# Designs tried in a protein design run: peptides against a protein of PDB entry 2KNC. Part 5

Target 1, 74 residues: chain A of PDB entry 2KNC
Amino acid sequence: KGPDILVVLLSVMGAILLIGLAALLIWKLLITIHDRKEFAKFEEERARAKWDTANNPLYKEATSTFTNITYRGT

## One batch from the design tools (peptide; made by RFdiffusion4, then SolubleMPNN)

Design b1_p9_1_s1 (from b1_p9_1, 5 letters changed)
Fold by OpenDDE base, seed 1:
Structure b1_p9_1_s1 (fold): chain B 74 residues (1-74), chain A 9 residues (1-9)
Amino acid sequence: as target 1 above (74 residues)
Amino acid sequence: EDLLEVFLK
């Protein structure tokens, strides 16, 4: 018996859809792995920048507390 | 007929 033409057409359509879905899953996986590595590197660089700032003898806290000694809270 | 028989013929 020759292959059922409908089975061949449906199998080819199914294969194309599965390949497309697999390609999208692989693409998403690659991006997700890339973004996690880049984010980990960014957080390491941010941590190093924080340590550099903490070791900088010129770093002054941006917040100064001014106590107004003349303010009698009514 | 298995789908494998369609591709192996």
Scores: peptide ipSAE 0.069, ipTM 0.749, DockQ to the pose 0.044
Fold by OpenDDE base, seed 2:
Structure b1_p9_1_s1 (fold): chain B 74 residues (1-74), chain A 9 residues (1-9)
Amino acid sequence: as target 1 above (74 residues)
Amino acid sequence: EDLLEVFLK
């Protein structure tokens, strides 16, 4: 009995679709893991920069809050 | 008829 040509064609089409879907899922998973690692590294570097800034006696805050003593808010 | 026979042949 030769292989059913319809079963062979449907199995090949199904395999291609499953491989394509699996490749997209793996790709999305790899990107998501990469982005989470890069974001975690960025937040760590930002945290270190904030600590270094807080301990630097030469750091002057770029924003000085001047209370205008003559401003009576109506 | 096993799908494996299609790939082994």
Scores: peptide ipSAE 0.066, ipTM 0.747, DockQ to the pose 0.045
Fold by OpenDDE base, seed 4:
Structure b1_p9_1_s1 (fold): chain B 74 residues (1-74), chain A 9 residues (1-9)
Amino acid sequence: as target 1 above (74 residues)
Amino acid sequence: EDLLEVFLK
């Protein structure tokens, strides 16, 4: 009994669809891993820059607290 | 996540 031509055609079509879906899943997985690594690196660099800024004697806080000595809270 | 929010809005 030769291979059933319909089974061969359906198996080839199914294989092409599965390869296409697998390629899209691999691509999405690679991007997601890349973006998470880049984001983790960015947050590490931002954390380091915050620590370096806190130790920089030239850093002035963007907020000045003015104590109004004339404010009577009554 | 951002592409799904654009299509569900």
Scores: peptide ipSAE 0.084, ipTM 0.805, DockQ to the pose 0.040
Fold by OpenDDE base, seed 5:
Structure b1_p9_1_s1 (fold): chain B 74 residues (1-74), chain A 9 residues (1-9)
Amino acid sequence: as target 1 above (74 residues)
Amino acid sequence: EDLLEVFLK
């Protein structure tokens, strides 16, 4: 019995489709991991900038809280 | 990112 040419063709097509799908999933996974690392780095840099600002003795907070001694919150 | 926009459009 020779190889069923139709089974061979369908198996090769199926293998190519599975490889293509696997490559797309790997690509998406790599991008997702990259973007998560970049976002984590950005949030860390923002956190550090806040800490560096808090440790800078020359930095004055733009927010001044004035206690109004005449404000009786009823 | 741009390649995902091409496949979702």
Scores: peptide ipSAE 0.140, ipTM 0.858, DockQ to the pose 0.065

Design b1_p9_1_s2 (from b1_p9_1, 5 letters changed)
Fold by OpenDDE base, seed 3:
Structure b1_p9_1_s2 (fold): chain B 74 residues (1-74), chain A 9 residues (1-9)
Amino acid sequence: as target 1 above (74 residues)
Amino acid sequence: EELLKVFLE
């Protein structure tokens, strides 16, 4: 029995669709892995920049806590 | 299984 031409056509169409879907899934997976690595690096750089700002002797905190030594709560 | 038979007949 020669190969059923309908089965061959459907198998080729199915293979093209599966290859296309697999390529999209691989592409999305690679981007997601890349983005997670870049985000981890960004949070590390942000943590370093915050540390450098906190150790800058020119940085004055916008909030100064004054202890009022004269406050006797009645 | 049926898809493998298409390559063996």
Scores: peptide ipSAE 0.036, ipTM 0.651, DockQ to the pose 0.040
Fold by OpenDDE base, seed 5:
Structure b1_p9_1_s2 (fold): chain B 74 residues (1-74), chain A 9 residues (1-9)
Amino acid sequence: as target 1 above (74 residues)
Amino acid sequence: EELLKVFLE
C-alpha cells in the first residue's frame, strides 16, 4: 500500500504548526527574560542612587524638622 | 515508530 497522502499532509501541517507555536513561545520567553533583566538593572541603579545619596556628606535633607520648644502639645 | 510503518506498508 502506498503511503497515505492524507496522513503525510496532516503530519507535515501539524509539525509546521507545532514548530510555529514553539518559535512563538521561545520568542516570548526571550523577551520576558530580557525585560526582567533590564527591570532588575533599573531597580539596582535606583537602589545605588539612594545609597550614594545617603552616603553623600554634602546631601542635606530638604526636610528640616524644627522642634518648637514653646509648643506644649496639649 | 508508527510514522515509519506508514512508509513501509
Scores: peptide ipSAE 0.037, ipTM 0.644, DockQ to the pose 0.036
Fold by OpenDDE base, seed 2:
Structure b1_p9_1_s2 (fold): chain B 74 residues (1-74), chain A 9 residues (1-9)
Amino acid sequence: as target 1 above (74 residues)
Amino acid sequence: EELLKVFLE
């Protein structure tokens, strides 16, 4: 008995939809993993730069607090 | 298995 043409057509359509959905899910997963790795690397580099700045004897804070001993606040 | 029956009948 020849294959039911309707079952073949529906199975092919279903397979194409499932492959398309699977490809989108894999793509989103790969991007999400990539972005998390890149962000973690960026945070590590930022943390290292902060530690280097804190130990740099040439780093002067741009803000100096001067206590004016003559200023008696009213 | 059922998909294989559709191609074998």
Scores: peptide ipSAE 0.040, ipTM 0.666, DockQ to the pose 0.041
Fold by OpenDDE base, seed 4:
Structure b1_p9_1_s2 (fold): chain B 74 residues (1-74), chain A 9 residues (1-9)
Amino acid sequence: as target 1 above (74 residues)
Amino acid sequence: EELLKVFLE
């Protein structure tokens, strides 16, 4: 019996759909890996910048504490 | 395997 032409057509259509889905999954995986590497690099650079700022003698804390010398707590 | 059985009959 020759191959059932309907089974051949459905198998070819299914293979094309699976290749398309596999390509989209590979693309999404590559982007997700890229974005995680870029985010990890950004967090490392941010951590380094925080350490450099903490050791910078020009860094002034945004918080100025003023002692009110006229406050007599009765 | 089942797809190969359909082609061997």
Scores: peptide ipSAE 0.033, ipTM 0.630, DockQ to the pose 0.040

Design b1_p9_1_s3 (from b1_p9_1, 5 letters changed)
Fold by OpenDDE base, seed 4:
Structure b1_p9_1_s3 (fold): chain B 74 residues (1-74), chain A 9 residues (1-9)
Amino acid sequence: as target 1 above (74 residues)
Amino acid sequence: EELLQVFLE
């Protein structure tokens, strides 16, 4: 019996759909790995910038504490 | 394996 032409057509269509889906999954995986590496680099650079700011003698805390000398807590 | 059995009948 020759191969059922309907089974051959459906198998070829299924293979094309699976190749397309596999290509989209590979593409999404590559982007996700790229974005995670870029984000990890950004967080490392941000952590370094925070350490450099903490050691910078020009850094002034945004919080000024004023002691009210006229406050008599009775 | 199942897909090859469909071609062997």
Scores: peptide ipSAE 0.037, ipTM 0.645, DockQ to the pose 0.040
Fold by OpenDDE base, seed 5:
Structure b1_p9_1_s3 (fold): chain B 74 residues (1-74), chain A 9 residues (1-9)
Amino acid sequence: as target 1 above (74 residues)
Amino acid sequence: EELLQVFLE
């Protein structure tokens, strides 16, 4: 019996669809990993900027608390 | 295995 041409065509079409789906999943995975690395770097840079601010002896907090000695909180 | 069998029939 010769090869069933329909089975061969359907198997090739199925393989192409699976390869296409796999390529899209790999592409999405690579982007997701890239974005997570960039976000982690951004959060680390923000954490460093906060740490550097806390250790800078020239940094004055914009909020000064004045205790009003005449304010009797009733 | 099944895909090779399609070519051997």
Scores: peptide ipSAE 0.043, ipTM 0.671, DockQ to the pose 0.038
Fold by OpenDDE base, seed 3:
Formats: structure tokens, sequence, C-alpha cells
Structure b1_p9_1_s3 (fold): chain B 74 residues (1-74), chain A 9 residues (1-9)
């Protein structure tokens, strides 16, 4: 019995669909891993930028101590 | 089982 031509056609179509789906899953996985690494790098750079701002001699703290001169401590 | 025979003939 020659291979059922319908089974061969369906197997080839199924293989193409599975390869396409596998390629999309691999692509999505690679992007997801990339995005997680980039996000981790971004949070490290943001942390470093916050440290550098704290050591900037031009940084004046936005907090001024207002001494209320009208407060007579009785 | 039938699917494995299609790859062996």
Amino acid sequence: as target 1 above (74 residues)
Amino acid sequence: EELLQVFLE
C-alpha cells in the first residue's frame, strides 16, 4: 500500500505548523530573557545614578530646615 | 503506533 497521500499531506502540514509554533516560542523566550536582563541592567544603572546624585557636590538637599523664629518655647 | 509505521515504510 503506498503511503496514504492524505496522511503524507497532513503530516507535512502538521510539521510546518509545529516548526512555525516552535520558532515563535523560541523567539518569545529569547525576547523574554533579553527583556529581563535589560530590566535588571536598568535597575542597576538607576541605583548607580541615585548614588552618584548623592555624591554630587552641586546637589542641595530640597529639605531646608525652617527654624520657626515665632516659636517662643514657654 | 500507525504513525511510526508511516515513517518506517
Scores: peptide ipSAE 0.038, ipTM 0.661, DockQ to the pose 0.042
Fold by OpenDDE base, seed 2:
Structure b1_p9_1_s3 (fold): chain B 74 residues (1-74), chain A 9 residues (1-9)
Amino acid sequence: as target 1 above (74 residues)
Amino acid sequence: EELLQVFLE
């Protein structure tokens, strides 16, 4: 008996939809993993730069707090 | 299996 043409058409349509959905899920997963790795590298580089700055004897804080001993706040 | 039966009948 020849294949039911309706079953073949519905199976092909279903397969295309499932492949498309699977491709989108894989794509989103790959991007999410990529972004997490890139962000982790950025945080590591930022952490290293902070440690280097803290140990640099040439680093002067841009903000110097001067206590004015003559200023009696009213 | 069922999908292969559609092509074998």
Scores: peptide ipSAE 0.046, ipTM 0.684, DockQ to the pose 0.043

Design b1_p9_1_s4 (from b1_p9_1, 4 letters changed)
Fold by OpenDDE base, seed 2:
Structure b1_p9_1_s4 (fold): chain B 74 residues (1-74), chain A 9 residues (1-9)
Amino acid sequence: as target 1 above (74 residues)
Amino acid sequence: SELLEVFLS
């Protein structure tokens, strides 16, 4: 007997779905790895910028300390 | 297996 056309069609559909799902998982994995590498580079550049600021003799901290001498704390 | 019959026929 010849091949069952319904079995052939369903098997092709199933194969396409599995290939599509596998492609999506691989694509997501690649993006996740890429994003982690890009984030790591960003954090490294931020750390370098902070280090450069700390070594700059012209850097002045934005935070200032003010003591309220009128506060009694009661 | 009907799936095997697809490949063997």
Scores: peptide ipSAE 0.073, ipTM 0.742, DockQ to the pose 0.036
Fold by OpenDDE base, seed 5:
Structure b1_p9_1_s4 (fold): chain B 74 residues (1-74), chain A 9 residues (1-9)
Amino acid sequence: as target 1 above (74 residues)
Amino acid sequence: SELLEVFLS
């Protein structure tokens, strides 16, 4: 006539596990969205900085060109 | 279901 105590206990345990798992999934989702937005912002700022460098008259290229006349190319 | 029996019994 009364409820099965084992069913009640197992259902409560299962509910707690599902709530915990759901909380972790929501947390992971929020972090993933946050990270993607932050990375996109970072790439935009990097692109802007590169553009600013290209238009800066004080910028000097780090690489120098050297022609090796002894190179065979084979 | 067994869960329904918990509430209906």
Scores: peptide ipSAE 0.070, ipTM 0.739, DockQ to the pose 0.037
Fold by OpenDDE base, seed 1:
Structure b1_p9_1_s4 (fold): chain B 74 residues (1-74), chain A 9 residues (1-9)
Amino acid sequence: as target 1 above (74 residues)
Amino acid sequence: SELLEVFLS
């Protein structure tokens, strides 16, 4: 018997959908891995920048103290 | 099996 045209069409459609889904999953996986690596590099650079700042003799603390003289305490 | 029959004709 010849191939069932409906089976052929549905199988082709299903195959296209599965290939598309697989491609999307691979793409998402690749970008997720890429983003994690980039973020790790960013955190390393940030940690290095903090270290460099801590060892900078010109570093001045940005924290300032404000005293509210009008505060009643109640 | 029906899908296999597509390839086997």
Scores: peptide ipSAE 0.074, ipTM 0.742, DockQ to the pose 0.041
Fold by OpenDDE base, seed 3:
Structure b1_p9_1_s4 (fold): chain B 74 residues (1-74), chain A 9 residues (1-9)
Amino acid sequence: as target 1 above (74 residues)
Amino acid sequence: SELLEVFLS
């Protein structure tokens, strides 16, 4: 019966749209994976920095203890 | 199956 030119054109348009959407989804997926890896790396570096600080013999704690001599809490 | 016929003709 010959090709229905309208169906062909709509099919091509639909295919282009689907390819575009698929490309965007793949791009979004890659960015999401990248962001998760970067965040994990950041948390690892932060944990390592805290560890290095704890092992520094020159580190002085910012928190000091105070004894309130006026408090009577029997 | 109109779409299938387009690809098979």
Scores: peptide ipSAE 0.073, ipTM 0.740, DockQ to the pose 0.040

Design b1_p9_2_s1 (from b1_p9_2, 8 letters changed)
Fold by OpenDDE base, seed 1:
Structure b1_p9_2_s1 (fold): chain B 74 residues (1-74), chain A 9 residues (1-9)
Amino acid sequence: as target 1 above (74 residues)
Amino acid sequence: EELLEELLS
């Protein structure tokens, strides 16, 4: 019995769709892994920059406490 | 294998 031409056509179409879907899933997975690694590096760099800012001897607190010496609290 | 045999039969 020769292969049913319809079965062969449907199997080829199905295989192409499965390969396409697999390629999209692999691509999305690779991007997701890449983005997670990049985001983790970004958060590490941000944490380091915050640490460096906190230890920067040039950092002056923006809060200036002015004691009004003329204020006599009644 | 059976699917290949069915396709080649």
Scores: peptide ipSAE 0.040, ipTM 0.661, DockQ to the pose 0.042; fails the geometry check
Fold by OpenDDE base, seed 5:
Formats: C-alpha cells, structure tokens, sequence
Structure b1_p9_2_s1 (fold): chain B 74 residues (1-74), chain A 9 residues (1-9)
C-alpha cells in the first residue's frame, strides 16, 4: 500500500537536518581554512616587519660598544 | 532498499 506518511515526514525532516548540518560543517571548514591562511600571512608579515625594523635608518641602538684598552683578558 | 520498496508499494 501507499507510502507510510510517518516515514515520509521523518525522511524529509532528516534530510533537512542533514543539509543544515552539512552546510554548517562546510561553513566551519571554510572559516578554519581562511583563518589558518590569514594567520600564516600575518606571521610572515610580522617576520618581514622585524627585518624592516632592524634596517630602519631612523633606528639607532641605545647601546654602544667601548673597547677598554687597559683590559687585559686573563 | 526495503524502506524504498515500502515507499513504492
């Protein structure tokens, strides 16, 4: 005899739930991949900025090395 | 498959 209305309703509800869950998983996956790429780019830019700071002609180190002519290293 | 046959009968 014809399809069980209860089975049809539960299958439709299950399909909607699975589609919703799949969409959330895809969304989370896309965000996670995006964030990892952005973080990797940020760490690369930070590493580059550290090199640029070291080569900044306006940056003068506060420390100077003095050679003590009287120091006899034992 | 049995559930599909039950839906189609």
Amino acid sequence: as target 1 above (74 residues)
Amino acid sequence: EELLEELLS
Scores: peptide ipSAE 0.034, ipTM 0.635, DockQ to the pose 0.031
Fold by OpenDDE base, seed 3:
Structure b1_p9_2_s1 (fold): chain B 74 residues (1-74), chain A 9 residues (1-9)
Amino acid sequence: as target 1 above (74 residues)
Amino acid sequence: EELLEELLS
């Protein structure tokens, strides 16, 4: 029996669709892994920047503890 | 296996 032309056509179409879908999934997976690594670096850099700001003596919150001595509640 | 042989025949 010669190759069923319909089976060959459907198999080729199916293969193309599967390759295309696989390529999209691989691409999305690579992006997702990249984005998570970049986000982790960004959070580390943000944490370091927060430490540098906290060590910057100029950005010590002047928490002027205004003890309002005048509110002696009788 | 038979499907591969049928595809290659």
Scores: peptide ipSAE 0.037, ipTM 0.653, DockQ to the pose 0.042
Fold by OpenDDE base, seed 2:
Structure b1_p9_2_s1 (fold): chain B 74 residues (1-74), chain A 9 residues (1-9)
Amino acid sequence: as target 1 above (74 residues)
Amino acid sequence: EELLEELLS
């Protein structure tokens, strides 16, 4: 029995679509994993930089609290 | 296998 040409064509089309969809899903998954790792590294570096700044004796807080001696609260 | 044989026959 010769192959049903229609079945062969539909099977090939279906296989191409499934492979394409699988490739897109794998690609998205790889990017998402990569981005999460890079973001985690960035947050770790930011946390370390904050600790380094807090322990830096040259770090002067930009905010200074001045008590206004003339401010007598009513 | 049978599906492959039917596709290749």
Scores: peptide ipSAE 0.038, ipTM 0.655, DockQ to the pose 0.042

Design b1_p9_2_s2 (from b1_p9_2, 7 letters changed)
Fold by OpenDDE base, seed 3:
Structure b1_p9_2_s2 (fold): chain B 74 residues (1-74), chain A 9 residues (1-9)
Amino acid sequence: as target 1 above (74 residues)
Amino acid sequence: LEELLKLLE
């Protein structure tokens, strides 16, 4: 019995869909791994920048403590 | 693979 042309067509369509889905999953996986590495690098660079700022004798804290002299708590 | 080849005969 020759190959059922419908089975061949459906198998080829199914294979194309599976390859497309596999390619999208691989692409998403690669991006996710890349983004996790880049985020880890960003947090390391941010930690270094905070360390460098803390050791800079010219750094003035952006937060000034204002003592409200007019606050009489009765 | 062999089952897929048997579907092609």
Scores: peptide ipSAE 0.031, ipTM 0.632, DockQ to the pose 0.054
Fold by OpenDDE base, seed 2:
Structure b1_p9_2_s2 (fold): chain B 74 residues (1-74), chain A 9 residues (1-9)
Amino acid sequence: as target 1 above (74 residues)
Amino acid sequence: LEELLKLLE
């Protein structure tokens, strides 16, 4: 009973495809976890910067609202 | 593995 060369070839091809797919899924999972951790760190740093700005007496808001008393909205 | 070895005999 010689090995069915077709079964061996198809099994090797199937194994390579499954390993490749598994590697891509693991890679995507690792990137997604990394990006979520980096984004969480960025949002924490942004929150700290907002709190520091709100407590800094030297902070001048870049946006000043001027009420134009002569503007009649038609 | 054992099934793959049995396919090689």
Scores: peptide ipSAE 0.034, ipTM 0.655, DockQ to the pose 0.048
Fold by OpenDDE base, seed 4:
Structure b1_p9_2_s2 (fold): chain B 74 residues (1-74), chain A 9 residues (1-9)
Amino acid sequence: as target 1 above (74 residues)
Amino acid sequence: LEELLKLLE
């Protein structure tokens, strides 16, 4: 029996759709891995900057806590 | 794959 031309056409269309879907999934996976690596690097740099700031004797905390000794909480 | 090949035979 010769190849059913409808089965051949549907199989080629299905293969093209599967290749397109696979390419989109690979692209999404690559972006997701890239973004996670960039975010991990950003959190490492932020953690390092916090330690460098804590070791800097010129760093003044942006928050000054004033204890009001005249506040009688009634 | 084998079922697709059987449809081609």
Scores: peptide ipSAE 0.032, ipTM 0.636, DockQ to the pose 0.046
Fold by OpenDDE base, seed 5:
Structure b1_p9_2_s2 (fold): chain B 74 residues (1-74), chain A 9 residues (1-9)
Amino acid sequence: as target 1 above (74 residues)
Amino acid sequence: LEELLKLLE
């Protein structure tokens, strides 16, 4: 009985589709891990910059609090 | 794979 050409064709098509889907999942996973590492590094650098700022006696807060003496909060 | 091998015999 020769190989069922239909079974061989369907198995090859199924294998190609599964490999393609696996490659896309691996690619998406690698990007997601990369982006999370880069974001974590960026947040660490921002946290460090804030900490260095808190220890600098020359740092002036950009926020000036002006008390409006005419503001009666209802 | 084993089923594909059995179809080739």
Scores: peptide ipSAE 0.031, ipTM 0.638, DockQ to the pose 0.045

Design b1_p9_2_s3 (from b1_p9_2, 6 letters changed)
Fold by OpenDDE base, seed 4:
Structure b1_p9_2_s3 (fold): chain B 74 residues (1-74), chain A 9 residues (1-9)
Amino acid sequence: as target 1 above (74 residues)
Amino acid sequence: LEALLALLL
């Protein structure tokens, strides 16, 4: 029996749609992997900058504690 | 592919 031309046309249309969807999924996956790698590098650089600040002998904490010895807490 | 086509015909 010769191939049903309608089945061949529907199978080709279905294959094109599946290839298009697969290409979009691959594209989204590649972007998502790229963005996660870039974000991980940014957080690593930010962590290094924090450690470099902690090792700076000129760094002064923004918080100063003043003990008022005269405050008797009424 | 041919076996899948042969199952539908």
Scores: peptide ipSAE 0.033, ipTM 0.625, DockQ to the pose 0.045
Fold by OpenDDE base, seed 3:
Structure b1_p9_2_s3 (fold): chain B 74 residues (1-74), chain A 9 residues (1-9)
Amino acid sequence: as target 1 above (74 residues)
Amino acid sequence: LEALLALLL
């Protein structure tokens, strides 16, 4: 029985669709992994910049907690 | 490719 030309056509169409879908999924996965790594790096750099600012001798904390020694909370 | 075609025949 010769190859059912319909089965061959449907198999080729299905293969193309599956390859296209797989390529899109791989592409999305690679971008998502890249973006997560870049975001993690950005958060690390931001955290490091915050620590460096805390070590800046010119950084006066905007929030000076003055313990008011005269506040007897009755 | 021919082996895949041969599996479909």
Scores: peptide ipSAE 0.034, ipTM 0.635, DockQ to the pose 0.051
Fold by OpenDDE base, seed 2:
Structure b1_p9_2_s3 (fold): chain B 74 residues (1-74), chain A 9 residues (1-9)
Amino acid sequence: as target 1 above (74 residues)
Amino acid sequence: LEALLALLL
């Protein structure tokens, strides 16, 4: 029995679709890994900026505590 | 090519 031309056509179409799907999955995986690394770097840089602010001698706390000397607690 | 097709059929 010669190869069924329909089976050959369907197998070639299926192979092309699988290769296309595999390429899209690899592409999406590479982008997702890249974006996660870039986001992790951004969060690290943001964390460092907070540490630098906490150790900056020019940082003035926005809250001032006033002791009311006139408060007689009866 | 025919041998690969014969393996898939």
Scores: peptide ipSAE 0.036, ipTM 0.653, DockQ to the pose 0.042
Fold by OpenDDE base, seed 5:
Structure b1_p9_2_s3 (fold): chain B 74 residues (1-74), chain A 9 residues (1-9)
Amino acid sequence: as target 1 above (74 residues)
Amino acid sequence: LEALLALLL
């Protein structure tokens, strides 16, 4: 039976579509891995910046504690 | 791939 030209054409079209889909999946996977690594780095840098802000000598706490020397809790 | 080649022969 000679090669069915229609089967050959459909197999080549199917192979091109599968390669295209595989390339898109690989691309999406690479982006997703990159974004997760960048987000983890961003959260680490944000955590460090919060610690640096807490140790800033120019930071004034919004709350002041006063001891009332006349308060006898009866 | 071999099954596709075997269908072509």
Scores: peptide ipSAE 0.032, ipTM 0.614, DockQ to the pose 0.040

Design b1_p9_2_s4 (from b1_p9_2, 7 letters changed)
Fold by OpenDDE base, seed 4:
Structure b1_p9_2_s4 (fold): chain B 74 residues (1-74), chain A 9 residues (1-9)
Amino acid sequence: as target 1 above (74 residues)
Amino acid sequence: LELLLKLLL
């Protein structure tokens, strides 16, 4: 049986398409893993900054509650 | 690769 030239051509085209698709999937996977690691680091740094702000006696809340001592609620 | 080789034979 001579090689079915059509099956050889279709197999080569299929292999090229599968390699291209695999490369795109690997690229997307690498980016997704990178972005999740960077986002997790950013949320950890943001959590640490919140804890550091809570323990910093120099942090003045931007909201000063002035108790108006002259407000007699009638 | 083996499938291509088996198709050639």
Scores: peptide ipSAE 0.038, ipTM 0.674, DockQ to the pose 0.052
Fold by OpenDDE base, seed 5:
Structure b1_p9_2_s4 (fold): chain B 74 residues (1-74), chain A 9 residues (1-9)
Amino acid sequence: as target 1 above (74 residues)
Amino acid sequence: LELLLKLLL
């Protein structure tokens, strides 16, 4: 009996849908990996910039600690 | 593919 035309049509439709879904999953996976690597670099650069801010001669801490020489905590 | 080939033959 020749190929069941309905089985051929359904198999082609199913293959197209599976290829489309696989392509979307691969695309989403690649973007998600890219974005996580970029975010990790951004957080490393931000951490480095924060460490450099602690050594920046223009950074004045807003907190002036005055030692009260008369405060003997009992 | 093999299932489709077995159905064709």
Scores: peptide ipSAE 0.032, ipTM 0.643, DockQ to the pose 0.040
Fold by OpenDDE base, seed 2:
Structure b1_p9_2_s4 (fold): chain B 74 residues (1-74), chain A 9 residues (1-9)
Amino acid sequence: as target 1 above (74 residues)
Amino acid sequence: LELLLKLLL
């Protein structure tokens, strides 16, 4: 029985589509894992910078509390 | 590959 040329063509097309879809899913998964690791590293570095700033004696709080001496609360 | 080869033969 000669190869069913239609079955061969459809099987090759289906295999190419499945390989392409699998490659895109693997690529997206790798990027998503990479981006999450880079973001976690960035948040850790930001947390360390905040702790270093809080212990820096040269850090002046940007918020100055001024007591308004003329404000008589009713 | 073997399944394609068995379909071709």
Scores: peptide ipSAE 0.040, ipTM 0.679, DockQ to the pose 0.051
Fold by OpenDDE base, seed 3:
Structure b1_p9_2_s4 (fold): chain B 74 residues (1-74), chain A 9 residues (1-9)
Amino acid sequence: as target 1 above (74 residues)
Amino acid sequence: LELLLKLLL
């Protein structure tokens, strides 16, 4: 049986499509892993910045608790 | 690759 030219053409087209799809999936996977690592690093840096702010002796809380001494609740 | 090509041809 001579090479079925149609089967060869369809197999080459299928292989090119599968390679292209695999490359896109690998690329998307690498980006998704990168983005998760960068987000985890960002949340760690944000946590550290909050700790550094809490340990700063010059940090005054933006919320002053004012006790209204003139409020005599009946 | 050659084995797949020989199976197809």
Scores: peptide ipSAE 0.035, ipTM 0.663, DockQ to the pose 0.054

